# Peptides against a protein of PDB entry 1Y74: the designs that were tried, part 20

Target 1, 57 residues: chain A of PDB entry 1Y74
Amino acid sequence: LGLERDVSRAVELLERLQRSGELPPQKLQALQRVLQSRFCSAIREVYEQLYDTLDIT

## One batch from the design tools (peptide; aimed at target 1 V7 R9)

Design b2_p27_4_s1 (made by RFdiffusion4, then SolubleMPNN; its pose is not in this set)
Fold by OpenDDE base, seed 1:
Formats: structure tokens, C-alpha cells, sequence
Structure b2_p27_4_s1 (fold): chain B 57 residues (1-57), chain A 27 residues (1-27)
């Protein structure tokens, strides 16, 4: 799915920022917590359900 | 030797981050 690719790209970019030291580890951890949140999970679930139902390109 | 250990630590941290995010965002 497009969402899966976009998420994978976001993870790759976060890894690059971690290697460069441009982003403090604490901010990376905060972002991980946000991505692991019930809010992000719920949005993803709703998106996937709508995508499957409506066949949105 | 020190630079190699620092590289290995960074690579490990990257893998751990990738794994955590992949698990969190898995369907």
C-alpha cells in the first residue's frame, strides 16, 4: 500500500538523521513514542479500512 | 578499533530503531 511505502520512507529518513547526529536521541525517542501511540495506530487502521472499502488510489 | 566499535554501536541502534518502528506500524 502507498501508506506502507510512505512509512518505510519515513523510517529510513529517521535512520539517516540518527547517523548524522542532526537529530538528538531524545527527539528520536519522542517520535518513536508518537508513532507507537494509539492515536497513530487508530489513524492507520481507519485509513486501511477506507482504502480497502473504497479502493482509493 | 574505537572507531569500529562506534560504527557497530550506531549500526545496532539503527537496526533497533527500524525494528521498533516496523513493529509499531505493522498491520
Amino acid sequence: as target 1 above (57 residues)
Amino acid sequence: MREELERERRERQERELEELLARALAE
Scores: peptide ipSAE 0.046, ipTM 0.405, DockQ to the pose 0.048
OpenDDE base, seeds 2, 3, 4, 5: peptide ipSAE 0.034, 0.043, 0.041, 0.045; ipTM 0.391, 0.399, 0.398, 0.408

Design b2_p27_4_s3 (made by RFdiffusion4, then SolubleMPNN; its pose is not in this set)
Fold by OpenDDE base, seed 5:
Structure b2_p27_4_s3 (fold): chain B 57 residues (1-57), chain A 27 residues (1-27)
Amino acid sequence: as target 1 above (57 residues)
Amino acid sequence: DAARRLAEERRRQEAELEALLERALAE
């Protein structure tokens, strides 16, 4: 899905920010907690149900 | 040397972050 590609790109960008030191590890940890939240999981699930057949580029 | 050890540790942290994010967003 386009979402999987976008997630992979987001991970790459976060790794670059970690290497540059522009984003403190504590902020990365906070972002990880948000991404792991039940809210984000529920939104992702709804998105996948609606857009599973769409080529989102 | 210390620079090599620091670079190795950063690569480990990057791999751990990637794995955590991928698992968090897995279906």
Scores: peptide ipSAE 0.044, ipTM 0.425, DockQ to the pose 0.047
OpenDDE base, seeds 1, 2, 3, 4: peptide ipSAE 0.042, 0.040, 0.040, 0.034; ipTM 0.414, 0.405, 0.412, 0.405; seeds 2, 3 fail the geometry check

Design b2_p27_5_s3 (made by RFdiffusion4, then SolubleMPNN; its pose is not in this set)
Fold by OpenDDE base, seed 3:
Structure b2_p27_5_s3 (fold): chain B 57 residues (1-57), chain A 27 residues (1-27)
Amino acid sequence: as target 1 above (57 residues)
Amino acid sequence: DLLKALEAALEEIERALREAEEAERRA
């Protein structure tokens, strides 16, 4: 599904922003940790279950 | 299962955020 790809892209962008040094890295790193967390995997699982059940278009 | 995974992930996120905030305050 597109959500996994979108999260991966967001993580890549956050890594680039951290390396640029233009923004405080700690909050960016925290957000990256959230996106890579078991939480996001669980949310994706819930979304996929709902999508399969409701056939969201 | 899923709920326990969510709970564990939230606890980890909260810990990481606290550590980041503490680091920011000390900088």
Scores: peptide ipSAE 0.053, ipTM 0.543, DockQ to the pose 0.077
OpenDDE base, seeds 1, 2, 4, 5: peptide ipSAE 0.052, 0.051, 0.038, 0.053; ipTM 0.543, 0.542, 0.502, 0.547

Design b2_p27_5_s4 (made by RFdiffusion4, then SolubleMPNN; its pose is not in this set)
Fold by OpenDDE base, seed 2:
Structure b2_p27_5_s4 (fold): chain B 57 residues (1-57), chain A 27 residues (1-27)
Amino acid sequence: as target 1 above (57 residues)
Amino acid sequence: DLLEELRRALEEIQRALEEARRAEREA
């Protein structure tokens, strides 16, 4: 719950920065591409496999 | 829970960035 809350707050702050123009749009787009990449999907898959194996709560 | 929370956090960030990109295209 704590991490989810902190991430949600961070996302909210990034959205505010995006609307204010303080973040370069091209850099934000680059981050979006990274998050949509096969790399991010592979990392997520590894985390899920580790979670299933080690039961890290 | 930590890895699951981290995954959820990444998905939330991704959704926010997608929304931001959509808003940028519409503006």
Scores: peptide ipSAE 0.043, ipTM 0.458, DockQ to the pose 0.064
OpenDDE base, seeds 1, 3, 4, 5: peptide ipSAE 0.034, 0.035, 0.035, 0.035; ipTM 0.447, 0.423, 0.424, 0.424

Design b2_p27_6_s2 (made by RFdiffusion4, then SolubleMPNN; its pose is not in this set)
Fold by OpenDDE base, seed 5:
Structure b2_p27_6_s2 (fold): chain B 57 residues (1-57), chain A 27 residues (1-27)
Amino acid sequence: as target 1 above (57 residues)
Amino acid sequence: AALEELLRALEELRRALEQAREAERQA
């Protein structure tokens, strides 16, 4: 679904920002961990159960 | 440029998560 794509995209962009050194990497890494957390996965599962058949734009 | 793209992606993700949370509360 779109949510999985958006999470993956956000994680990829965070990795790029961490490597660039433009921002403090520690906070970016923390955010990356949050996006990859069990909590976000659980929310994504609920979202997918309810909206898998919907056209989410 | 990467920061701007990240902010856009995070805003899209935020909206999706808010919708998911609302759906979870109603389920």
Scores: peptide ipSAE 0.051, ipTM 0.505, DockQ to the pose 0.041
OpenDDE base, seeds 1, 2, 3, 4: peptide ipSAE 0.046, 0.048, 0.046, 0.043; ipTM 0.498, 0.500, 0.506, 0.502

Design b2_p27_6_s3 (made by RFdiffusion4, then SolubleMPNN; its pose is not in this set)
Fold by OpenDDE base, seed 2:
Structure b2_p27_6_s3 (fold): chain B 57 residues (1-57), chain A 27 residues (1-27)
Amino acid sequence: as target 1 above (57 residues)
Amino acid sequence: AAEEALREAIEEIERALREAEEAERRA
């Protein structure tokens, strides 16, 4: 699964949104920090392994 | 902590996947 790539892309998009100044930067930065957290990475890894096991594709 | 519980769960899933793959190769 490209979920790691998708999360990385989401973080990049959040950085662009923060730099544009169109949205409150603090909330976007908080979301970015959550997506980059060790906890989020662990959840992603569990999801990817379960997805492979269940073959839901 | 929740992070430690997730790490343990990941390790268990990885082990189960390896065992299943090994069983499939023997069938």
Scores: peptide ipSAE 0.030, ipTM 0.458, DockQ to the pose 0.025
OpenDDE base, seeds 1, 3, 4, 5: peptide ipSAE 0.027, 0.027, 0.029, 0.029; ipTM 0.443, 0.473, 0.450, 0.487

Design b2_p27_6_s4 (made by RFdiffusion4, then SolubleMPNN; its pose is not in this set)
Fold by OpenDDE base, seed 4:
Structure b2_p27_6_s4 (fold): chain B 57 residues (1-57), chain A 27 residues (1-27)
Amino acid sequence: as target 1 above (57 residues)
Amino acid sequence: SLLRALLEALRLLQRALEEAERAEREA
């Protein structure tokens, strides 16, 4: 699946966007915090477990 | 099994929610 990698890439892109100043940094930081939260990690793990069990491919 | 995986997943979500709620109460 590689969801963890995708999330990490998304966080990296958000950090770059914050440094560019093209977008409101506060909202980008909030989104970054959500993606790095334990809640988001739990959701990802739930999805991965279900995906592995169902073998949806 | 699917049921076991689902139950374990739900337990993980429950823990995450409890931690989030605790963080809000303590903030």
Scores: peptide ipSAE 0.127, ipTM 0.635, DockQ to the pose 0.044
OpenDDE base, seeds 1, 2, 3, 5: peptide ipSAE 0.122, 0.126, 0.124, 0.125; ipTM 0.633, 0.640, 0.642, 0.641

Design b2_p27_7_s1 (made by RFdiffusion4, then SolubleMPNN; failed a check: too like the target's own chain; its pose is not in this set)
Amino acid sequence: ELERLVAELERLLERLRELGVLPPELL

Design b2_p27_7_s3 (made by RFdiffusion4, then SolubleMPNN; failed a check: too like the target's own chain; its pose is not in this set)
Amino acid sequence: DLERLVAELQRLLERLRRLGVVPPELL

Design b2_p27_7_s4 (made by RFdiffusion4, then SolubleMPNN; failed a check: too like the target's own chain; its pose is not in this set)
Amino acid sequence: ELEELVQELQELLRRLQELGVLPPELL

Design b2_p27_8 (made by RFdiffusion4; failed a check: too like the target's own chain)
Pose (drawn by RFdiffusion4):
Structure b2_p27_8 (pose): chain A 57 residues (1-57), chain P 27 residues (1-27)
Amino acid sequence: as target 1 above (57 residues)
Amino acid sequence: SEELEELSELLEELSERLEELSELLEE
């Protein structure tokens, strides 16, 4: 689906901006936790697992 | 600025997909 690429890209993109430290890192750190959080991992696995399910069903 | 534009596009796409997932869960 591209979620792994888009999320993992967002994560490093948030860290990338964090490395620069130019804009409010607070909200950016929040996103990183949101996408890295284990919770969003299970939900992410769903999107991927769901696409496979379509190929099965 | 380019990096922010990319981040914004990614967040919009993720939000759209989460809304779609929420609609599916409600169904």

Design b2_p27_8_s3 (made by RFdiffusion4, then SolubleMPNN; from b2_p27_8, 13 letters changed; failed a check: too like the target's own chain)
Amino acid sequence: SAELEELERILRRLDELLELLDQLLKT

Design b2_p27_8_s4 (made by RFdiffusion4, then SolubleMPNN; from b2_p27_8, 14 letters changed; failed a check: too like the target's own chain)
Amino acid sequence: DELLRELQELLERLNRLLQLLDTLLKT

## One batch from the design tools (peptide; aimed at target 1 L13 L17)

Design b2_p28_2 (made by RFdiffusion4)
Pose (drawn by RFdiffusion4):
Structure b2_p28_2 (pose): chain A 57 residues (1-57), chain P 28 residues (1-28)
Amino acid sequence: as target 1 above (57 residues)
Amino acid sequence: AAEEAEEAAEEAEEALEEAEEAAEEAEE
């Protein structure tokens, strides 16, 4: 689906901006925790697993 | 449980859109 690429890209993108430290890193750090959080991992596994399910069903 | 999963998907999409907008602002 691209979520892994887009989420992992967002995570590193948020870190990237964090490395520069130009804009409010607080909200950016929040997003990193949101996408890296184990919770969004299970939801993300759903989107992937769901696409496979479509191929099965 | 499906409704909760749809809400969580919408929140993840919004978080990605905010990350993209923040990256565009940083590039400017």

Design b2_p28_2_s3 (made by RFdiffusion4, then SolubleMPNN; from b2_p28_2, 15 letters changed)
Fold by OpenDDE base, seed 5:
Structure b2_p28_2_s3 (fold): chain B 57 residues (1-57), chain A 28 residues (1-28)
Amino acid sequence: as target 1 above (57 residues)
Amino acid sequence: ALRELLEAGEALRRALEEAERLEREARA
C-alpha cells in the first residue's frame, strides 16, 4: 500500500509549495499539520495493517 | 469501528492525491 511513504511524500510536497509562495500557505500548513499529527499516524498504522484483510464497501 | 478507520485512511489517501495535484499545478 505504501501509505506511510505517500504521507511522507505529500508532506515534502506541501513544504515545497509553502516555500515557493505560489499558493496561499494557510490551507497547505493546516493539511501538513493534520498529516503529521499523532492521530493521523495512528489511523495510518491501522489502515496499513488492515486494508488488505477488510472490505469497506 | 474498523470500517470507519479504513474510510478515514481512504480519506487521507484522497487528501494526499489532492496535495500532489496542487503541486503539479503549481509547477505547470
Scores: peptide ipSAE 0.093, ipTM 0.608, DockQ to the pose 0.663
OpenDDE base, seeds 1, 2, 3, 4: peptide ipSAE 0.090, 0.061, 0.086, 0.091; ipTM 0.602, 0.567, 0.597, 0.605

Design b2_p28_2_s4 (made by RFdiffusion4, then SolubleMPNN; from b2_p28_2, 16 letters changed)
Fold by OpenDDE base, seed 5:
Structure b2_p28_2_s4 (fold): chain B 57 residues (1-57), chain A 28 residues (1-28)
Amino acid sequence: as target 1 above (57 residues)
Amino acid sequence: LLEELLRKLKEIQRALEEVEELARQAEA
């Protein structure tokens, strides 16, 4: 779904930004670790399972 | 409660989309 796609794309772009050296890498790495954590994966799974069954407007 | 959680996750998704756009601009 959109969240999975956005998280994956965000990680990809964070990796590119880290390689470019244009921004301080520490915060980028921390954010990447959060997005790739088991916690984030579990939350994303719940999101994907429930998204179509609930009103989120 | 579940609706509220999903709403917050949607907000996170939107924030990530904005980060992606900023990252794209930085790479351009």
Scores: peptide ipSAE 0.067, ipTM 0.556, DockQ to the pose 0.384
OpenDDE base, seeds 1, 2, 3, 4: peptide ipSAE 0.065, 0.056, 0.056, 0.064; ipTM 0.554, 0.488, 0.490, 0.546

Design b2_p28_3_s1 (made by RFdiffusion4, then SolubleMPNN; its pose is not in this set)
Fold by OpenDDE base, seed 4:
Structure b2_p28_3_s1 (fold): chain B 57 residues (1-57), chain A 28 residues (1-28)
Amino acid sequence: as target 1 above (57 residues)
Amino acid sequence: DEALRLLRELEELQERLDELLRLLDLLT
């Protein structure tokens, strides 16, 4: 679903930016940790369940 | 270029989170 894809894209970009050194890596790493956290996974699950339940395409 | 792309992806992510909040509000 869109949320899972957007999270995955953001994480990929964060990993690339950390390697490039264009931005301070510590803040990028902190944001990546948030996006890959158990909390964000739970929110993604709620999103997926709502779309499944409401049959939203 | 990748930094601006990240900002756009984060904006899209924020919009989806806002949509989730709207859906939750509708169900309550």
Scores: peptide ipSAE 0.259, ipTM 0.746, DockQ to the pose 0.437
OpenDDE base, seeds 1, 2, 3, 5: peptide ipSAE 0.251, 0.252, 0.254, 0.248; ipTM 0.742, 0.742, 0.742, 0.740

Design b2_p28_3_s2 (made by RFdiffusion4, then SolubleMPNN; its pose is not in this set)
Fold by OpenDDE base, seed 4:
Structure b2_p28_3_s2 (fold): chain B 57 residues (1-57), chain A 28 residues (1-28)
Amino acid sequence: as target 1 above (57 residues)
Amino acid sequence: SEAERLWQELQELQARLDELLQLLDLLT
């Protein structure tokens, strides 16, 4: 779904930016950790379940 | 730039989170 896709795209960009060195890597890495955390995964799961329950397409 | 693309993706992500909050509010 949209949220999962957006998170995945953001993580991909963060990984690329860390490799390029265009921005300070520490803050980028911290943000990546948040997006790949159990907390973020739980939010994505809630989002998906809500769409499923409400039959939103 | 990739930095600009990241900013845009984060803005979209924020919009999705706002949508989630709205859906939760709808259920309550």
Scores: peptide ipSAE 0.289, ipTM 0.761, DockQ to the pose 0.433
OpenDDE base, seeds 1, 2, 3, 5: peptide ipSAE 0.284, 0.286, 0.284, 0.289; ipTM 0.759, 0.760, 0.759, 0.761

Design b2_p28_3_s3 (made by RFdiffusion4, then SolubleMPNN; failed a check: too like the target's own chain; its pose is not in this set)
Amino acid sequence: DEARRLYEEVERLQRKLEELLRLLDLLT

Design b2_p28_3_s4 (made by RFdiffusion4, then SolubleMPNN; its pose is not in this set)
Fold by OpenDDE base, seed 3:
Structure b2_p28_3_s4 (fold): chain B 57 residues (1-57), chain A 28 residues (1-28)
Amino acid sequence: as target 1 above (57 residues)
Amino acid sequence: EEARRLWEELQRLQEELDRLLELLDALT
């Protein structure tokens, strides 16, 4: 779903930006850690379940 | 360019989170 794809895309971009050095890597890494956290995974799960329950495409 | 793409992706992510909050609110 959209949220999962957006998280995955954001993480990919964060990894690339950390390697390029265009931006300070520490804050990028911190954001990546948040997006890949168990908390964000739980939120994504809730999102997916709501869409499944409400039959939203 | 990649920084711009990241910003745009984060905006989309925020919109999805806002949608989640809207759905949760509708259930109350």
Scores: peptide ipSAE 0.282, ipTM 0.754, DockQ to the pose 0.434
OpenDDE base, seeds 1, 2, 4, 5: peptide ipSAE 0.274, 0.279, 0.277, 0.275; ipTM 0.750, 0.753, 0.752, 0.751

Design b2_p28_4_s1 (made by RFdiffusion4, then SolubleMPNN; its pose is not in this set)
Fold by OpenDDE base, seed 2:
Structure b2_p28_4_s1 (fold): chain B 57 residues (1-57), chain A 28 residues (1-28)
Amino acid sequence: as target 1 above (57 residues)
Amino acid sequence: EAAAILERARRELEEEEEARRRAAELAR
């Protein structure tokens, strides 16, 4: 699964949106912190293993 | 931490997948 790449791309897009000033930067920064959290990484890793185990199409 | 519980669950699932792969290799 490309979830690590998708999360990394989501963080990059959030950083671009913060620099554009079009959206409230504090809310975007809070979302970025959640996506970069150790908790979110652990959820992603469990999801990847569960997906591989269950062959969810 | 909730992260440490999820890491344990990830490792248990990974070990189960490795066991399944070994069983599939023996069945060929």
Scores: peptide ipSAE 0.052, ipTM 0.534, DockQ to the pose 0.021
OpenDDE base, seeds 1, 3, 4, 5: peptide ipSAE 0.051, 0.049, 0.046, 0.050; ipTM 0.529, 0.520, 0.511, 0.525

Design b2_p28_4_s2 (made by RFdiffusion4, then SolubleMPNN; its pose is not in this set)
Fold by OpenDDE base, seed 3:
Structure b2_p28_4_s2 (fold): chain B 57 residues (1-57), chain A 28 residues (1-28)
Amino acid sequence: as target 1 above (57 residues)
Amino acid sequence: RAEELLRRAERELEEEERERERRRELEE
């Protein structure tokens, strides 16, 4: 599923926004840590398993 | 297990916020 790739791309975009200095870097870093958390990874895996099982096209 | 990881992450965030507030009060 594209979700792992989309989360990885979102993390890369957050790293770029942190380097631009246009936004509070601490808030972006907190969001990045949440997206990389073992919790978000577990929710992603459950979502991917449900998607594959339900054959949601 | 996921709910326990959430409760740990929430505590770690609250501790980091308290440390930031203490540092801000020392810089004034």
Scores: peptide ipSAE 0.029, ipTM 0.443, DockQ to the pose 0.019
OpenDDE base, seeds 1, 2, 4, 5: peptide ipSAE 0.018, 0.019, 0.017, 0.019; ipTM 0.379, 0.397, 0.373, 0.393

Design b2_p28_4_s3 (made by RFdiffusion4, then SolubleMPNN; its pose is not in this set)
Fold by OpenDDE base, seed 4:
Structure b2_p28_4_s3 (fold): chain B 57 residues (1-57), chain A 28 residues (1-28)
Amino acid sequence: as target 1 above (57 residues)
Amino acid sequence: RAAELLRRAEEELEREEREREERRRREE
């Protein structure tokens, strides 16, 4: 599943948006912290394992 | 396996929430 790569790309885009100053940096930083959280990674791992087990393609 | 990963994720969420609350209390 490309979810890890997609999350990493979303974090990179959030870092670029924070540097542009076009959006409230605190909200972008909060979203970045959620996406980089150990909780988010653990939930992603559960979904990846369920997907691999159920073969939901 | 999935239920064990979910339990670990919940324990990690509760830890991160406590650490975030402790940081907020130090910034006040």
Scores: peptide ipSAE 0.069, ipTM 0.545, DockQ to the pose 0.019
OpenDDE base, seeds 1, 2, 3, 5: peptide ipSAE 0.039, 0.063, 0.059, 0.067; ipTM 0.481, 0.541, 0.527, 0.542

Design b2_p28_4_s4 (made by RFdiffusion4, then SolubleMPNN; failed a check: too like the target's own chain; its pose is not in this set)
Amino acid sequence: SAQELLERAERELEEEERERERAEELER

Design b2_p28_5 (made by RFdiffusion4)
Pose (drawn by RFdiffusion4):
Structure b2_p28_5 (pose): chain A 57 residues (1-57), chain P 28 residues (1-28)
Amino acid sequence: as target 1 above (57 residues)
Amino acid sequence: AAAEAEEAAAEAEEAAAEAEEAAAEAEE
């Protein structure tokens, strides 16, 4: 689906901006936690696992 | 459970969009 690429891109993208430190890193750090959080991992596995399920069903 | 999953998906989409906007602003 691209979520892994988009999300992982967003994680590094948020860190990338964090490395620069130009804009409010607080909200950016929040996103990183949201996408890296184990919770979004299980949800993410759903989107991937769901696409496979479509190929099965 | 389905509604919670839909809300979590919407939150994840919003978080991705905010990250793209923040990156675009940093590039300007």

Design b2_p28_5_s1 (made by RFdiffusion4, then SolubleMPNN; from b2_p28_5, 20 letters changed)
Fold by OpenDDE base, seed 1:
Structure b2_p28_5_s1 (fold): chain B 57 residues (1-57), chain A 28 residues (1-28)
Amino acid sequence: as target 1 above (57 residues)
Amino acid sequence: LLSLLLEAGRRIQEALEQAERLEREARA
């Protein structure tokens, strides 16, 4: 669906911006740190648990 | 909807791994 595609695209754009070096990377890295935070890791763990239980693909 | 959220989460994880590689390359 569109939601899956849009989320994936947004993350891809974040990566491209960091690679280009045309923008100061600090704020982009800060966003990355938030996504890598303990909170986001806990949410990721829930996702992984569900993947282990359900055959989603 | 649940499958979409799970897939989005997986893709975010993959992107974060790629970003970490890029950060290491930029520091080298």
Scores: peptide ipSAE 0.096, ipTM 0.586, DockQ to the pose 0.099
OpenDDE base, seeds 2, 3, 4, 5: peptide ipSAE 0.087, 0.083, 0.088, 0.087; ipTM 0.563, 0.563, 0.566, 0.570; seed 3 fails the geometry check

Design b2_p28_5_s2 (made by RFdiffusion4, then SolubleMPNN; from b2_p28_5, 18 letters changed)
Fold by OpenDDE base, seed 3:
Structure b2_p28_5_s2 (fold): chain B 57 residues (1-57), chain A 28 residues (1-28)
Amino acid sequence: as target 1 above (57 residues)
Amino acid sequence: ELERLRQALEEIERALREAEELERRARE
């Protein structure tokens, strides 16, 4: 899924930024807000709906 | 297939918690 790939890439980039220590706290907070937005909630909702409907791993 | 999406969501949640701790430490 394109969505799965984009989420995985976002996680990878975040982990790299955290390990580098190069990201200012304010920018990190902004990134956190983006990831805590309705975006991640919508992804989780889609996942749960598909999982509940198809009952596949 | 959906298992990968589940894993990605769990990793996001973990990364967010780690980021919050880094932000807290940077303000101290």
Scores: peptide ipSAE 0.083, ipTM 0.516, DockQ to the pose 0.073
OpenDDE base, seeds 1, 2, 4, 5: peptide ipSAE 0.078, 0.082, 0.079, 0.082; ipTM 0.510, 0.512, 0.511, 0.512; seeds 2, 4, 5 fail the geometry check

Design b2_p28_5_s3 (made by RFdiffusion4, then SolubleMPNN; from b2_p28_5, 15 letters changed)
Fold by OpenDDE base, seed 5:
Structure b2_p28_5_s3 (fold): chain B 57 residues (1-57), chain A 28 residues (1-28)
Amino acid sequence: as target 1 above (57 residues)
Amino acid sequence: LLEELLRAAEEIQEALRQVEELAREAEE
């Protein structure tokens, strides 16, 4: 699923960026927390269900 | 409710775009 893959890719990227130390780690960690939140997961699940039902590519 | 969920998904998409921009800045 596109959104799930995009979120997973973004989290991996944020983790890599945090380890590199090239960017402010607190802001990166905050973004990661949002993307890994229960709220984000719930929205993603509903989004996936809706777009699977509507067959929107 | 559906419109609010779609808006929240769009906000997440925007956050992802910001992450991609930050990654681009780090790779330059």
Scores: peptide ipSAE 0.102, ipTM 0.600, DockQ to the pose 0.744
OpenDDE base, seeds 1, 2, 3, 4: peptide ipSAE 0.098, 0.074, 0.073, 0.100; ipTM 0.604, 0.549, 0.548, 0.597

Design b2_p28_7 (made by RFdiffusion4)
Pose (drawn by RFdiffusion4):
Structure b2_p28_7 (pose): chain A 57 residues (1-57), chain P 28 residues (1-28)
Amino acid sequence: as target 1 above (57 residues)
Amino acid sequence: NEELEEENEELEEENEELEELNEELEEL
């Protein structure tokens, strides 16, 4: 679906900006936690696993 | 007035940085 690319890209994009430290890193750190959080991991696995399920069903 | 012009320039810079970030996000 691209979520792994997009989300992983958003994680590194948030860390990229963090490394620069130009804009409010607080909200950006929050996003990183939201996407890196194990919870969003299970949900992400759902979007991937769901696409496969479509191919099965 | 000079202080306000400086503050407007800083805000414009911040907006440009946000536009660049949005462009990067749209490239996802």

Design b2_p28_7_s1 (made by RFdiffusion4, then SolubleMPNN; from b2_p28_7, 20 letters changed)
Fold by OpenDDE base, seed 2:
Structure b2_p28_7_s1 (fold): chain B 57 residues (1-57), chain A 28 residues (1-28)
Amino acid sequence: as target 1 above (57 residues)
Amino acid sequence: DEAARRAAEEQARRQALLERVAAELAAL
């Protein structure tokens, strides 16, 4: 599933930015928590089902 | 009709996902 991989990649990039210390780690952690939220996961599943129906390659 | 049954099962799955989104939105 493309969107799940992209969200997982975005979370990985945020974890790298947190470890670099270049940005406030608390703000990056808050964004990571939002992307991993049950709400964002529910939205992702709706999008994945919609795209599977639309046959968007 | 088997096509109508499959379409109804797909619609029920879509509805259940929308209800899950609504429940998570109400819990924020």
Scores: peptide ipSAE 0.235, ipTM 0.724, DockQ to the pose 0.012
OpenDDE base, seeds 1, 3, 4, 5: peptide ipSAE 0.231, 0.232, 0.230, 0.235; ipTM 0.718, 0.720, 0.718, 0.723

Design b2_p28_8_s1 (made by RFdiffusion4, then SolubleMPNN; failed a check: too like the target's own chain; its pose is not in this set)
Amino acid sequence: SEVQRLVEELERLLRRIEEIKELLDTLL

Design b2_p28_8_s2 (made by RFdiffusion4, then SolubleMPNN; its pose is not in this set)
Fold by OpenDDE base, seed 3:
Structure b2_p28_8_s2 (fold): chain B 57 residues (1-57), chain A 28 residues (1-28)
Amino acid sequence: as target 1 above (57 residues)
Amino acid sequence: SEVEELVAELEEILERIERLRQLVDTLL
């Protein structure tokens, strides 16, 4: 689904950015932790339905 | 640069997520 895809891609991008070494890694890691948090996982299904309904692509 | 492109895509995704959050906040 759209939100799951967005989160997965965002995490992938954050990991690539961390590996590049061109940016300070700590803030990137913090954002990655937020996106992979249990809270985000718990609300994902509801928000994915909203993503589909609202189509905010 | 490649990093700039990655950052741009990341910002676009985060903007979509933020817009969703804002819409939810409007409804709640």
Scores: peptide ipSAE 0.356, ipTM 0.817, DockQ to the pose 0.526
OpenDDE base, seeds 1, 2, 4, 5: peptide ipSAE 0.342, 0.350, 0.353, 0.345; ipTM 0.814, 0.816, 0.817, 0.813

Design b2_p28_8_s3 (made by RFdiffusion4, then SolubleMPNN; its pose is not in this set)
Fold by OpenDDE base, seed 3:
Structure b2_p28_8_s3 (fold): chain B 57 residues (1-57), chain A 28 residues (1-28)
Amino acid sequence: as target 1 above (57 residues)
Amino acid sequence: SEVEQLVRELQELLERIRRLQQLLDTLL
């Protein structure tokens, strides 16, 4: 498992959900912005190595 | 529906991210 992979997949799902038009897009967009933020990217950079070694699924 | 499935998958993913973050916080 990889944090970046999981975040990327989450963003992909959010984009698909937004395109469906069945849900209000505002909160979906907000969540997407958080996941793609520089802040999250910085944290991901720090955590990536440990995250990659963990599999709790 | 497909949207409901995507929402469930997203929720599962976010929960996994959350749990892993919590674990990392415990280790650090």
Scores: peptide ipSAE 0.266, ipTM 0.773, DockQ to the pose 0.492
OpenDDE base, seeds 1, 2, 4, 5: peptide ipSAE 0.257, 0.257, 0.263, 0.259; ipTM 0.769, 0.768, 0.770, 0.768

